Peptides against a protein of PDB entry 6KZJ. Designs and how they scored, part 33

Target 1, 71 residues: chain A of PDB entry 6KZJ
Amino acid sequence: SPDLLSEVSEMKQDLIKMTAILTTDVSDKAGSIKVKELVKAAEEEPGEPFEIVERVKEDLEKVNEILRSGT

## One batch from the design tools (peptide; made by RFdiffusion4, then SolubleMPNN)

Design b2_p18_5_s4 (from b2_p18_5, 7 letters changed)
Fold by OpenDDE base, seed 4:
Structure b2_p18_5_s4 (fold): chain B 71 residues (1-71), chain A 18 residues (1-18)
Amino acid sequence: as target 1 above (71 residues)
Amino acid sequence: KELGEVRYLLDYNMELLR
């Protein structure tokens, strides 16, 4: 469904924004977050649905790492 | 509370995409 794909793509963009905000708040405690890599990935078209979903999962995991650390 | 809500949303989405 094109509606579902657009929704997932939008979710990815939101997660990247959230990650950027959370990482900047943590200053130099970014660890393996690789914010620069996330930004670059967002600028590239994910292509097929699988690629979109995998990038969303990666962003979710990185944001979860920030939140789990408490810092 | 804000971070708690964000965490809940993220966990839910991770479950859906697992």
Scores: peptide ipSAE 0.268, ipTM 0.846, DockQ to the pose 0.054
Fold by OpenDDE base, seed 1:
Structure b2_p18_5_s4 (fold): chain B 71 residues (1-71), chain A 18 residues (1-18)
Amino acid sequence: as target 1 above (71 residues)
Amino acid sequence: KELGEVRYLLDYNMELLR
């Protein structure tokens, strides 16, 4: 549906934004970040919504861990 | 530095995925 595609597109954009923040401001506290791989995935057709969602979940977990630990 | 933005994006995306 158009609503689902719009939502996936928005999540894709947010993933890129979160990745940029992690690499520039908390890179010392985050593991290796495959920026190129994430950007490539975000540029693909939204016909791969499951992969996008899984990557978003993974990055959200990383962000949550950093924030919860304070380190 | 950008922890405020990180928290905002975290909360927003968690809502989308819920």
Scores: peptide ipSAE 0.270, ipTM 0.846, DockQ to the pose 0.058
Fold by OpenDDE base, seed 2:
Structure b2_p18_5_s4 (fold): chain B 71 residues (1-71), chain A 18 residues (1-18)
Amino acid sequence: as target 1 above (71 residues)
Amino acid sequence: KELGEVRYLLDYNMELLR
């Protein structure tokens, strides 16, 4: 549904923000995390629901990587 | 901790989207 897609898109944006904050909290260097690339991807918001969900999952994985390893 | 709560929420979301 359009409401669900909007919620997922908002969640992606939140994850982008959290990733940026977490990377700066642990180090000025993002390590394996490519924040600039994530931001760029967010600017080019995919129109396809599947692509939106996959980007969200990718962002979640990257955030989890930061939380797990500190990098 | 706050980061623990964040981790829990993120894991929860990963499970939802799995």
Scores: peptide ipSAE 0.273, ipTM 0.849, DockQ to the pose 0.052
Fold by OpenDDE base, seed 5:
Structure b2_p18_5_s4 (fold): chain B 71 residues (1-71), chain A 18 residues (1-18)
Amino acid sequence: as target 1 above (71 residues)
Amino acid sequence: KELGEVRYLLDYNMELLR
């Protein structure tokens, strides 16, 4: 459903915004999430719901890792 | 605190998508 795709896409965008807030004071280390790369990736999102959802899961996992490790 | 609430929401979303 196109409506479901839009909902998932917006969820990813919200995650990117949250990540930006949480990582502003985190030093740029190897393996750290680059917010600007996430934003660019969001603009290049595929039109298939499965791929969008998988990228959302990946981003959430990365954010969780940063919050746990501080890196 | 604020970061704890954010962490909870992120974990919840991961659970929904798992």
Scores: peptide ipSAE 0.267, ipTM 0.845, DockQ to the pose 0.053

Design b2_p18_6_s1 (from b2_p18_6, 8 letters changed)
Fold by OpenDDE base, seed 5:
Structure b2_p18_6_s1 (fold): chain B 71 residues (1-71), chain A 18 residues (1-18)
Amino acid sequence: as target 1 above (71 residues)
Amino acid sequence: SELGEVLYLLKLNIKLLE
């Protein structure tokens, strides 16, 4: 639906912005992330758009918890 | 590291939304 696609687009933009901010000070650590692993993980995730969005929301909660913990 | 995990999660989810 248009609403879901708009939500996905907004989420992606926000994720890109957050990534850019975080990588400016930790560029040395960013190199440890393997793109190939990310691709494989994405292929193994549920393929339905709604399920993907729900997974993203779950991971964002994990991100927020890590950042709030200060560790 | 925790920060590395954050970056991983962010990049993973960006990929999922492509």
Scores: peptide ipSAE 0.326, ipTM 0.840, DockQ to the pose 0.102
Fold by OpenDDE base, seed 3:
Structure b2_p18_6_s1 (fold): chain B 71 residues (1-71), chain A 18 residues (1-18)
Amino acid sequence: as target 1 above (71 residues)
Amino acid sequence: SELGEVLYLLKLNIKLLE
């Protein structure tokens, strides 16, 4: 699907930009908000492009929750 | 840290899309 491929490309670019904006000298340390569960899911077969996109959307919502919580 | 968790999630998802 050309539309799905375009969406994936755009999301990838956006994620790269977000990472660049947020990058600091602090280390990547995980722990709360089911991050470990997301890691386990990513270590499995990611699935078809649609499933990958859905996982990305879910993770972005969790990112938003972290940012909105002010923590 | 929470910021570290965010960065980790972003990097993980970038890899999923590669």
Scores: peptide ipSAE 0.332, ipTM 0.841, DockQ to the pose 0.093
Fold by OpenDDE base, seed 4:
Structure b2_p18_6_s1 (fold): chain B 71 residues (1-71), chain A 18 residues (1-18)
Amino acid sequence: as target 1 above (71 residues)
Amino acid sequence: SELGEVLYLLKLNIKLLE
């Protein structure tokens, strides 16, 4: 649907912005998030479009927490 | 590094949305 496509586009933009922030981040404050587990999950078969979107939303929230708290 | 893994995850998710 158009609403889903709009949401996907917005999430993609957010991911790109967060990537840019992280690439310019010079902080030595490393988080303890289980990034390896998230990477493994993302490398699996993504499934249906809805499932992909939900995974991205969850990953975005985790990254947001890292950016806000440094952990 | 953990930061590198985060960046990889973000790039992977971007590709999933393409």
Scores: peptide ipSAE 0.333, ipTM 0.834, DockQ to the pose 0.091
Fold by OpenDDE base, seed 1:
Structure b2_p18_6_s1 (fold): chain B 71 residues (1-71), chain A 18 residues (1-18)
Amino acid sequence: as target 1 above (71 residues)
Amino acid sequence: SELGEVLYLLKLNIKLLE
């Protein structure tokens, strides 16, 4: 649907923006967050477009939490 | 690194949305 396409484009833009921000981060400090589990989950079969979007939403929220908390 | 994993995650999700 057009609404889904708009949402996808919005999320993609957010991901690109966050990538740009993080690439400028020279801090080697890291928390204890199990990011590897998120990576592995993303590498699994994404499924239909709706399921892909839901996975991206979850990952976006997790990344946002990392950025806000600084962990 | 954790930062590297985050970047990889972002890259992967960008590809999923292509």
Scores: peptide ipSAE 0.345, ipTM 0.842, DockQ to the pose 0.091

Design b2_p18_6_s2 (from b2_p18_6, 8 letters changed)
Fold by OpenDDE base, seed 1:
Structure b2_p18_6_s2 (fold): chain B 71 residues (1-71), chain A 18 residues (1-18)
Amino acid sequence: as target 1 above (71 residues)
Amino acid sequence: KELGEVRYLLELNIELLR
């Protein structure tokens, strides 16, 4: 629906901001996170929103784990 | 539901990075 696509698009902006911070401040702790894939997901056109959401969710879970543990 | 969870994680991580 248009509402879902709009929401995903709004999330993309925040994702881009987060990615910029990650590449600058937490590169040494990035571990299993592939920054290039995060960027691709953020810049991808909202044509397959469910796949985008799943990919972003997985990446954010990894980021959260690193931020919480410090490792 | 899932979209809400993603939004929450996103905002949480941004806060932790500040």
Scores: peptide ipSAE 0.431, ipTM 0.900, DockQ to the pose 0.092
Fold by OpenDDE base, seed 4:
Structure b2_p18_6_s2 (fold): chain B 71 residues (1-71), chain A 18 residues (1-18)
Amino acid sequence: as target 1 above (71 residues)
Amino acid sequence: KELGEVRYLLELNIELLR
C-alpha cells in the first residue's frame, strides 16, 4: 500500500541520517567500518517494498553492532 | 512482524546515538 511504502521510505531516510552521524562520530574509533558500503546500500533503489525493508533491516543490524561494539 | 523488527532496530539505534 502507499502507506506502507511511505513508512518504509521514511525509515530508509532515517537510516541514511543515522549513517551520516556514524561516519562523523564513529569513523575515528573504528578503522574497519565499511561506512561507504552502508551508504551505497542505503541509497540504492530496491525494486519492491519488501526488498527495501530487508535492506533497511540488514543495515540497521550492522549499524547496531557498530554502535554497541565500536567496530 | 518484519516491520516491527525494523522499527525496533531503528529506535534502538536512535537511542544509542543520543
Scores: peptide ipSAE 0.427, ipTM 0.900, DockQ to the pose 0.083
Fold by OpenDDE base, seed 2:
Structure b2_p18_6_s2 (fold): chain B 71 residues (1-71), chain A 18 residues (1-18)
Amino acid sequence: as target 1 above (71 residues)
Amino acid sequence: KELGEVRYLLELNIELLR
C-alpha cells in the first residue's frame, strides 16, 4: 500500500534523525554506532515496509546496546 | 510480533533516556 509505505518511511526517517541527535556525542566516544551511515541510509530509497521495519529494529538494537553499556 | 519487538525496543530506550 502506498499509504503504508509512506507512513513507515516517514517513521524511519524520524527515528533515524532522533537517533542521530541523541547518540552523536555518545557515538563520538563509544564508536559503536555510525550516525553518519544511519542518516545516509534514511536518505536512500527505503524499499518495502518490511525492509524498513527490519532496519529500524537493527538501529534500535544498536542504540540500546550503547545506552545499556555506556560505551 | 516483529512490530512488537520494535515497539519494545523503542520503549526500553526511552526509559533509559528518561
Scores: peptide ipSAE 0.406, ipTM 0.898, DockQ to the pose 0.076
Fold by OpenDDE base, seed 5:
Structure b2_p18_6_s2 (fold): chain B 71 residues (1-71), chain A 18 residues (1-18)
Amino acid sequence: as target 1 above (71 residues)
Amino acid sequence: KELGEVRYLLELNIELLR
């Protein structure tokens, strides 16, 4: 769906924004946060958008848990 | 639906990092 592609493209911009913050302000405290994987996800072409969405969702859940716990 | 959840998580994490 063209709507899905548009939404994934918009999501990539937000992912890049979050990654920039992680690499500058939280990188020293990131611990187990895999910033490199977030960068890779943002750079990937959405050949199969549904797979990207699932992967990004899982990563964001992990990041959220780390940010909320501080560890 | 699922994209909405992803969008929410993105925004939530950005706010936590700000």
Scores: peptide ipSAE 0.430, ipTM 0.901, DockQ to the pose 0.095; fails the geometry check

Design b2_p18_6_s3 (from b2_p18_6, 6 letters changed)
Fold by OpenDDE base, seed 4:
Parts: sequence; C-alpha cells; structure tokens
Structure b2_p18_6_s3 (fold): chain B 71 residues (1-71), chain A 18 residues (1-18)
Amino acid sequence: as target 1 above (71 residues)
Amino acid sequence: KELGEVRYLLDLNLELLR
C-alpha cells in the first residue's frame, strides 16, 4: 500500500534524524556508530518494500546501540 | 530514565518490523 510505504519511509527519515541528535549529544564518545553511513543509506533507499523495511530495521538497531551503550 | 523510555519505544518498533 502506498500509504504504508510512505509511513515506513517517514519512519526511516525520523530515525536518521534521531540518530543524528543522539550522536551529537554523545559526540564525545561517538566512535562505534557511523552517522554518515546512515545518511548514505537513506540516500540510497530503494523503492521496494522489503529493502525499505530492512533499512529501517538497520537504522533502528543502530539507534538502539547508541541508547544501550551510550556511544 | 529518559533515554530508557526512548529505547523502550524503539524496541517496540523493532518488534513490529521483525
């Protein structure tokens, strides 16, 4: 569904933004997560639902790593 | 605790997408 894909795409964009905020907030310890990699992944986002969802999951995991480790 | 709440919400999102 176009609405579902748009929602997931927006979720990914929000995750990228949240990751950037979290990494800047803990920038003194930012060594394990590559924000540039997340941005590049967002720019390379394909249109296929599976690929979009996989990228969202990857971004969520990276955000969670920042939250769990503090880095 | 604030970051813990954010983490919890994100974990729920991961669960929905798994």
Scores: peptide ipSAE 0.286, ipTM 0.839, DockQ to the pose 0.052
Fold by OpenDDE base, seed 3:
Structure b2_p18_6_s3 (fold): chain B 71 residues (1-71), chain A 18 residues (1-18)
Amino acid sequence: as target 1 above (71 residues)
Amino acid sequence: KELGEVRYLLDLNLELLR
């Protein structure tokens, strides 16, 4: 579906944007997460599409915990 | 469903980062 592909493309762009912010503004707070691992998970196709989505989701959950707690 | 969860998390994190 072209609509689905467009949605995935937007999500990828937003992930890149988030990653760029994390490497600059909140890099000191995100000590438990390596930003480079987020990039690899999204761009190097480490597995089947399901595995990629699950890995990205898991990493975003970790980022969210850091942002909410400040640690 | 899974992509919806990712979209939700992206929106949430971007809101916290802006």
Scores: peptide ipSAE 0.588, ipTM 0.927, DockQ to the pose 0.096
Fold by OpenDDE base, seed 5:
Structure b2_p18_6_s3 (fold): chain B 71 residues (1-71), chain A 18 residues (1-18)
Amino acid sequence: as target 1 above (71 residues)
Amino acid sequence: KELGEVRYLLDLNLELLR
């Protein structure tokens, strides 16, 4: 439904914003989080809630990989 | 220390979404 889509989209946007803040202390190197690209992806997000949730999972996994590696 | 807390929170979110 449109309401569910909006809710999931807002959730992703919030997570991206939090990630941007939390990664300020992490060195932005090759393979690191590209916040600009994540924001752009949120703006051009797929039209179905399931697809948005899967993108969120992928983004969070990338964040965790960077944080665990310390790079 | 701070990064450890961040990682924990993100792992929790991943678990909720899996």
Scores: peptide ipSAE 0.270, ipTM 0.833, DockQ to the pose 0.052
Fold by OpenDDE base, seed 1:
Structure b2_p18_6_s3 (fold): chain B 71 residues (1-71), chain A 18 residues (1-18)
Amino acid sequence: as target 1 above (71 residues)
Amino acid sequence: KELGEVRYLLDLNLELLR
């Protein structure tokens, strides 16, 4: 669906935005997250889309835990 | 469903980062 592709595109853009903020504001606390790898996963031609989504979800969960804890 | 979870997490994290 074109709507699905548009949604994925928006999510990719938001991921890039979030990454830019994290690299400047929370990089010292995000030791468990490979930010570069996360961005590459979003920008590459998805050959393994299901695995990429799982990887992105896992990293976003880690980010959320860091942001909620403040540590 | 999985993409929905990712979208939710993105929104949540972006909210926390504002």
Scores: peptide ipSAE 0.598, ipTM 0.929, DockQ to the pose 0.095

Design b2_p18_6_s4 (from b2_p18_6, 8 letters changed)
Fold by OpenDDE base, seed 4:
Structure b2_p18_6_s4 (fold): chain B 71 residues (1-71), chain A 18 residues (1-18)
Amino acid sequence: as target 1 above (71 residues)
Amino acid sequence: KELGEVRYLLELNMKLLE
């Protein structure tokens, strides 16, 4: 679906932007988050899309906890 | 759906980073 592809592309761009911010502003707080893995997932050809989405979701949940709590 | 959850988390985190 072209709508789905457009949505995924937008989400990928947002993920890249968030990653850039995390590496500069919250890197000292995001000890359990593998930034390199997030970047790899964002740039990788989606051969295993389910696993990529699950990994991204898990990392975004961790980011959310850090941003909400400050720790 | 799973992608919907990811989209929601992205939007939520982006708002927190503003």
Scores: peptide ipSAE 0.546, ipTM 0.925, DockQ to the pose 0.092
Fold by OpenDDE base, seed 2:
Structure b2_p18_6_s4 (fold): chain B 71 residues (1-71), chain A 18 residues (1-18)
Amino acid sequence: as target 1 above (71 residues)
Amino acid sequence: KELGEVRYLLELNMKLLE
């Protein structure tokens, strides 16, 4: 749906913002997170909306683990 | 739903980054 595409686009922008914060404030303290890869994924042209959602979900899970553990 | 989980994670992470 068009609403889903709009929501995914917003989530991508938020992911970009989060990535910027992680690089400047949190820093890449976890070797498992590839900051440049997150930026790249967020900036890619939307393909299949559901594929993007799955990718965003995985990235957010990784970020959450890092933020909770501190490492 | 999965989309709801994504939204939750997004909000949670943003709060942790405040």
Scores: peptide ipSAE 0.546, ipTM 0.926, DockQ to the pose 0.084
Fold by OpenDDE base, seed 5:
Structure b2_p18_6_s4 (fold): chain B 71 residues (1-71), chain A 18 residues (1-18)
Amino acid sequence: as target 1 above (71 residues)
Amino acid sequence: KELGEVRYLLELNMKLLE
């Protein structure tokens, strides 16, 4: 649906913004987070989009844990 | 539902980065 595509586009933009911040202000705390891989997943033409969404969710959970802990 | 969780995590992380 057009609403779904608009939502996905907005989420992609937010991922790009997060990446810009994480590669600068919080790069020292990124640890095991593969930020570039996260962005690649959002930009890649997915053969299996549902699996991509699951991987993105998992990575965002890892980012959240690092941001909350500060380590 | 699944995309809703991703959207929520994005918003949450962006707020933490402000």
Scores: peptide ipSAE 0.547, ipTM 0.926, DockQ to the pose 0.096
Fold by OpenDDE base, seed 3:
Structure b2_p18_6_s4 (fold): chain B 71 residues (1-71), chain A 18 residues (1-18)
Amino acid sequence: as target 1 above (71 residues)
Amino acid sequence: KELGEVRYLLELNMKLLE
């Protein structure tokens, strides 16, 4: 549906914004997180959408832990 | 469900980055 596509587009934009912040303001606090890998997965062709979603989810969980703990 | 989890994490992280 067009509503779902709009939602996914908005989520992608938020992901890009987060990436820009993480590569600058919180870059020194990021441990083993691979920001470039997250961006690459998000911009990949929708050939394996379920695997892409799983990778994005996992990376966002790591980011969340870093932001909550500061480490 | 899976997209819902991603959406939630995005919103949560964006709030933490404000």
Scores: peptide ipSAE 0.547, ipTM 0.926, DockQ to the pose 0.094

Design b2_p18_7_s1 (from b2_p18_7 with H5L H6Y E17S)
Fold by OpenDDE base, seed 2:
Structure b2_p18_7_s1 (fold): chain B 71 residues (1-71), chain A 18 residues (1-18)
Amino acid sequence: as target 1 above (71 residues)
Amino acid sequence: LGEVLYLLKKNLKLAESL
C-alpha cells in the first residue's frame, strides 16, 4: 500500500541520518562492523516487505533503549 | 554504541532492499 511504501521511505532516510551521525562520532568503532555479517543477516530475512519492516521497527526500538539507558 | 551502529547499518541494508 502507499502508506507502507511511505513508511519504508521515511525509515530508510532516518536510518541514513542516524548512521551518518554515529559513524562520525565513533569512527574507531565503526571500522569493527563487518559488511559480510550485514549481508549474511539480510539473506536470513524472510524477504516479505511487511515482515522486514516489522523487524526494522523492532531493532529501532532496541536502538532507542540502548541510547536511552546507555547500555 | 557499537551495537547501535551494527543495528543501524544492518537495518539500513534491509530497508534498501525493499
Scores: peptide ipSAE 0.534, ipTM 0.921, DockQ to the pose 0.105
Fold by OpenDDE base, seed 3:
Structure b2_p18_7_s1 (fold): chain B 71 residues (1-71), chain A 18 residues (1-18)
Amino acid sequence: as target 1 above (71 residues)
Amino acid sequence: LGEVLYLLKKNLKLAESL
């Protein structure tokens, strides 16, 4: 569906923008992120598009809560 | 902020596979 493809495309763009903003804002004091851990996490996730989109939405909710509450 | 960055980068990699 063109609507679903557009939604996925915009979601990817938003993730790129958010990551760029945060890495720039905290670049001097940011903790290191292990690339191996990111790869392993991605490997363990389901590969079907619907499941991936739902996991992304769930983690964005967590991000929103952390930024709002500070915890 | 470290956890936020982890979550964003993890999900970016997942989204790239779509």
Scores: peptide ipSAE 0.533, ipTM 0.922, DockQ to the pose 0.089
Fold by OpenDDE base, seed 4:
Order: sequence, then C-alpha cells, then structure tokens
Structure b2_p18_7_s1 (fold): chain B 71 residues (1-71), chain A 18 residues (1-18)
Amino acid sequence: as target 1 above (71 residues)
Amino acid sequence: LGEVLYLLKKNLKLAESL
C-alpha cells in the first residue's frame, strides 16, 4: 500500500541519515591509537561500530534493489 | 516489501546500539 511504502521510505531515509553520521571520520584526539588502526580493528571485529555500519550499508543497498526491482 | 521492513527495522536497531 502507499502508506506502507511511505513508511519504508521514511525509515530508509532515517537510517541513511544515521548511517551517514555514524560513518563520519573519527579523530584520534580521544585516544592514543591511530585512526587507521582503529578503523582496521573495527573492520576485523564483527559487531564493532565500523562493522555494524558496513552491514547497515549493505542492507540498505539490498533495500534499494528490492524497492527498485520489486523482487 | 516484508523483507524491506525487516531489514530496515533490524538495521535501525543496530544503528541505535551504536
């Protein structure tokens, strides 16, 4: 229904916004570890923030595909 | 569309956990 599609679109947009904010560049001012090391550690550890964000991005792409193709 | 809703809700919860 159009109401459901509107709800999905709204949720998608909200999730995209959240994802964009969460993927902003990190600063090493909060710690002694280098940014690249933090990113690498997050990439290698499932469930860490970076990995979660990447999963979100992947699922958002799937959402886009479903909405575009209907399948 | 059910899959879309599932994915969005799942990932929204994940995002909120960050």
Scores: peptide ipSAE 0.501, ipTM 0.921, DockQ to the pose 0.143
Fold by OpenDDE base, seed 5:
Structure b2_p18_7_s1 (fold): chain B 71 residues (1-71), chain A 18 residues (1-18)
Amino acid sequence: as target 1 above (71 residues)
Amino acid sequence: LGEVLYLLKKNLKLAESL
């Protein structure tokens, strides 16, 4: 669906922006995140686009909660 | 912030695979 593709594209852009903002003023903790862990996490996820999008949305809610609460 | 960055980067990688 073109709507899904547009949503994914927008989601990616938002993730890039948020990551850039947070990494510019964040401590050395950002450098401790292992790339291999990210790859492994991706491999454990289902390959279906819709399922991935839903998981991304869920994690973005977690991010929102952390940023709002400070914890 | 570590968890935030992890989640963002993880999901960015996932999104890039789409």
Scores: peptide ipSAE 0.535, ipTM 0.922, DockQ to the pose 0.105

Design b2_p18_7_s2 (from b2_p18_7, 6 letters changed)
Fold by OpenDDE base, seed 3:
Structure b2_p18_7_s2 (fold): chain B 71 residues (1-71), chain A 18 residues (1-18)
Amino acid sequence: as target 1 above (71 residues)
Amino acid sequence: LGEVRYLLEKNLELARSL
């Protein structure tokens, strides 16, 4: 659906903007983020875009809770 | 803030895979 594609595109852009705001300039010694397993799991499953969007939604809710509560 | 950074960077990588 063109509506879904537009929504996903906007979400991607917003994630980039949020990351630029909330991340600090860290050295190359920063901790490794292992997302390879999550990406592979999504690619192997029919409905990949939906599963990715659901994970993004869940993590954004966690981010909101952390910023609101300070924990 | 460390957890926030982790979550955002993870989601960026997932978004790039779309």
Scores: peptide ipSAE 0.451, ipTM 0.914, DockQ to the pose 0.077
Fold by OpenDDE base, seed 2:
Structure b2_p18_7_s2 (fold): chain B 71 residues (1-71), chain A 18 residues (1-18)
Amino acid sequence: as target 1 above (71 residues)
Amino acid sequence: LGEVRYLLEKNLELARSL
């Protein structure tokens, strides 16, 4: 329904904004730390902030694909 | 849309846990 689509759209937008803020915060604090090294660190420490942000990004991409395809 | 809602709510919860 239009109401459900509006609700999902709002949730998506809020999640995108939160993800952007978290990603920016990590990048600002990481300074010279390469993304490659952060990925490696996240693999060693599951559930740490960077790993959570990456999971969020992956699921947002899944959401985008579902909405685009209609399936 | 059910899966979309689930994914969004799951990740919002994860984000709030940080």
Scores: peptide ipSAE 0.450, ipTM 0.916, DockQ to the pose 0.178
Fold by OpenDDE base, seed 5:
Structure b2_p18_7_s2 (fold): chain B 71 residues (1-71), chain A 18 residues (1-18)
Amino acid sequence: as target 1 above (71 residues)
Amino acid sequence: LGEVRYLLEKNLELARSL
């Protein structure tokens, strides 16, 4: 329904904004940390900020594909 | 849209846990 679509679109927008803030914060602090080290740290500590942000990014891509394709 | 809502709500919960 139009109302449900509007609600989902608003949620997506909010998540995008939150993700941008989180990724910026992590990037600013991780300026001295190589991406490969962050990936290793995320694998060792599931649920840590980097791992969560990566999951959010992945799911937002899935959401974007669903909304674009209708499937 | 059900899957979309699930994904968004899940990720909002994860984001709030940070």
Scores: peptide ipSAE 0.453, ipTM 0.916, DockQ to the pose 0.169
Fold by OpenDDE base, seed 1:
Structure b2_p18_7_s2 (fold): chain B 71 residues (1-71), chain A 18 residues (1-18)
Amino acid sequence: as target 1 above (71 residues)
Amino acid sequence: LGEVRYLLEKNLELARSL
């Protein structure tokens, strides 16, 4: 329904905005930190920002694929 | 759309918990 599509669109936009903020913050803090160290830190500390952001990014890609395919 | 809503709500909750 159009109402459901509008709600989903709004949620997606908000999530994208939040993800952008989180990824920027992580990237800025990462500065001199190696990518492999960030990955390791995320694995050692479940629920840490980097791990959550990566999961959010993955799910946003899934959302994009579903909306694009219509299924 | 059910899957889309589930994914968005799940991840919004995770993001807010940071």
Scores: peptide ipSAE 0.452, ipTM 0.916, DockQ to the pose 0.165

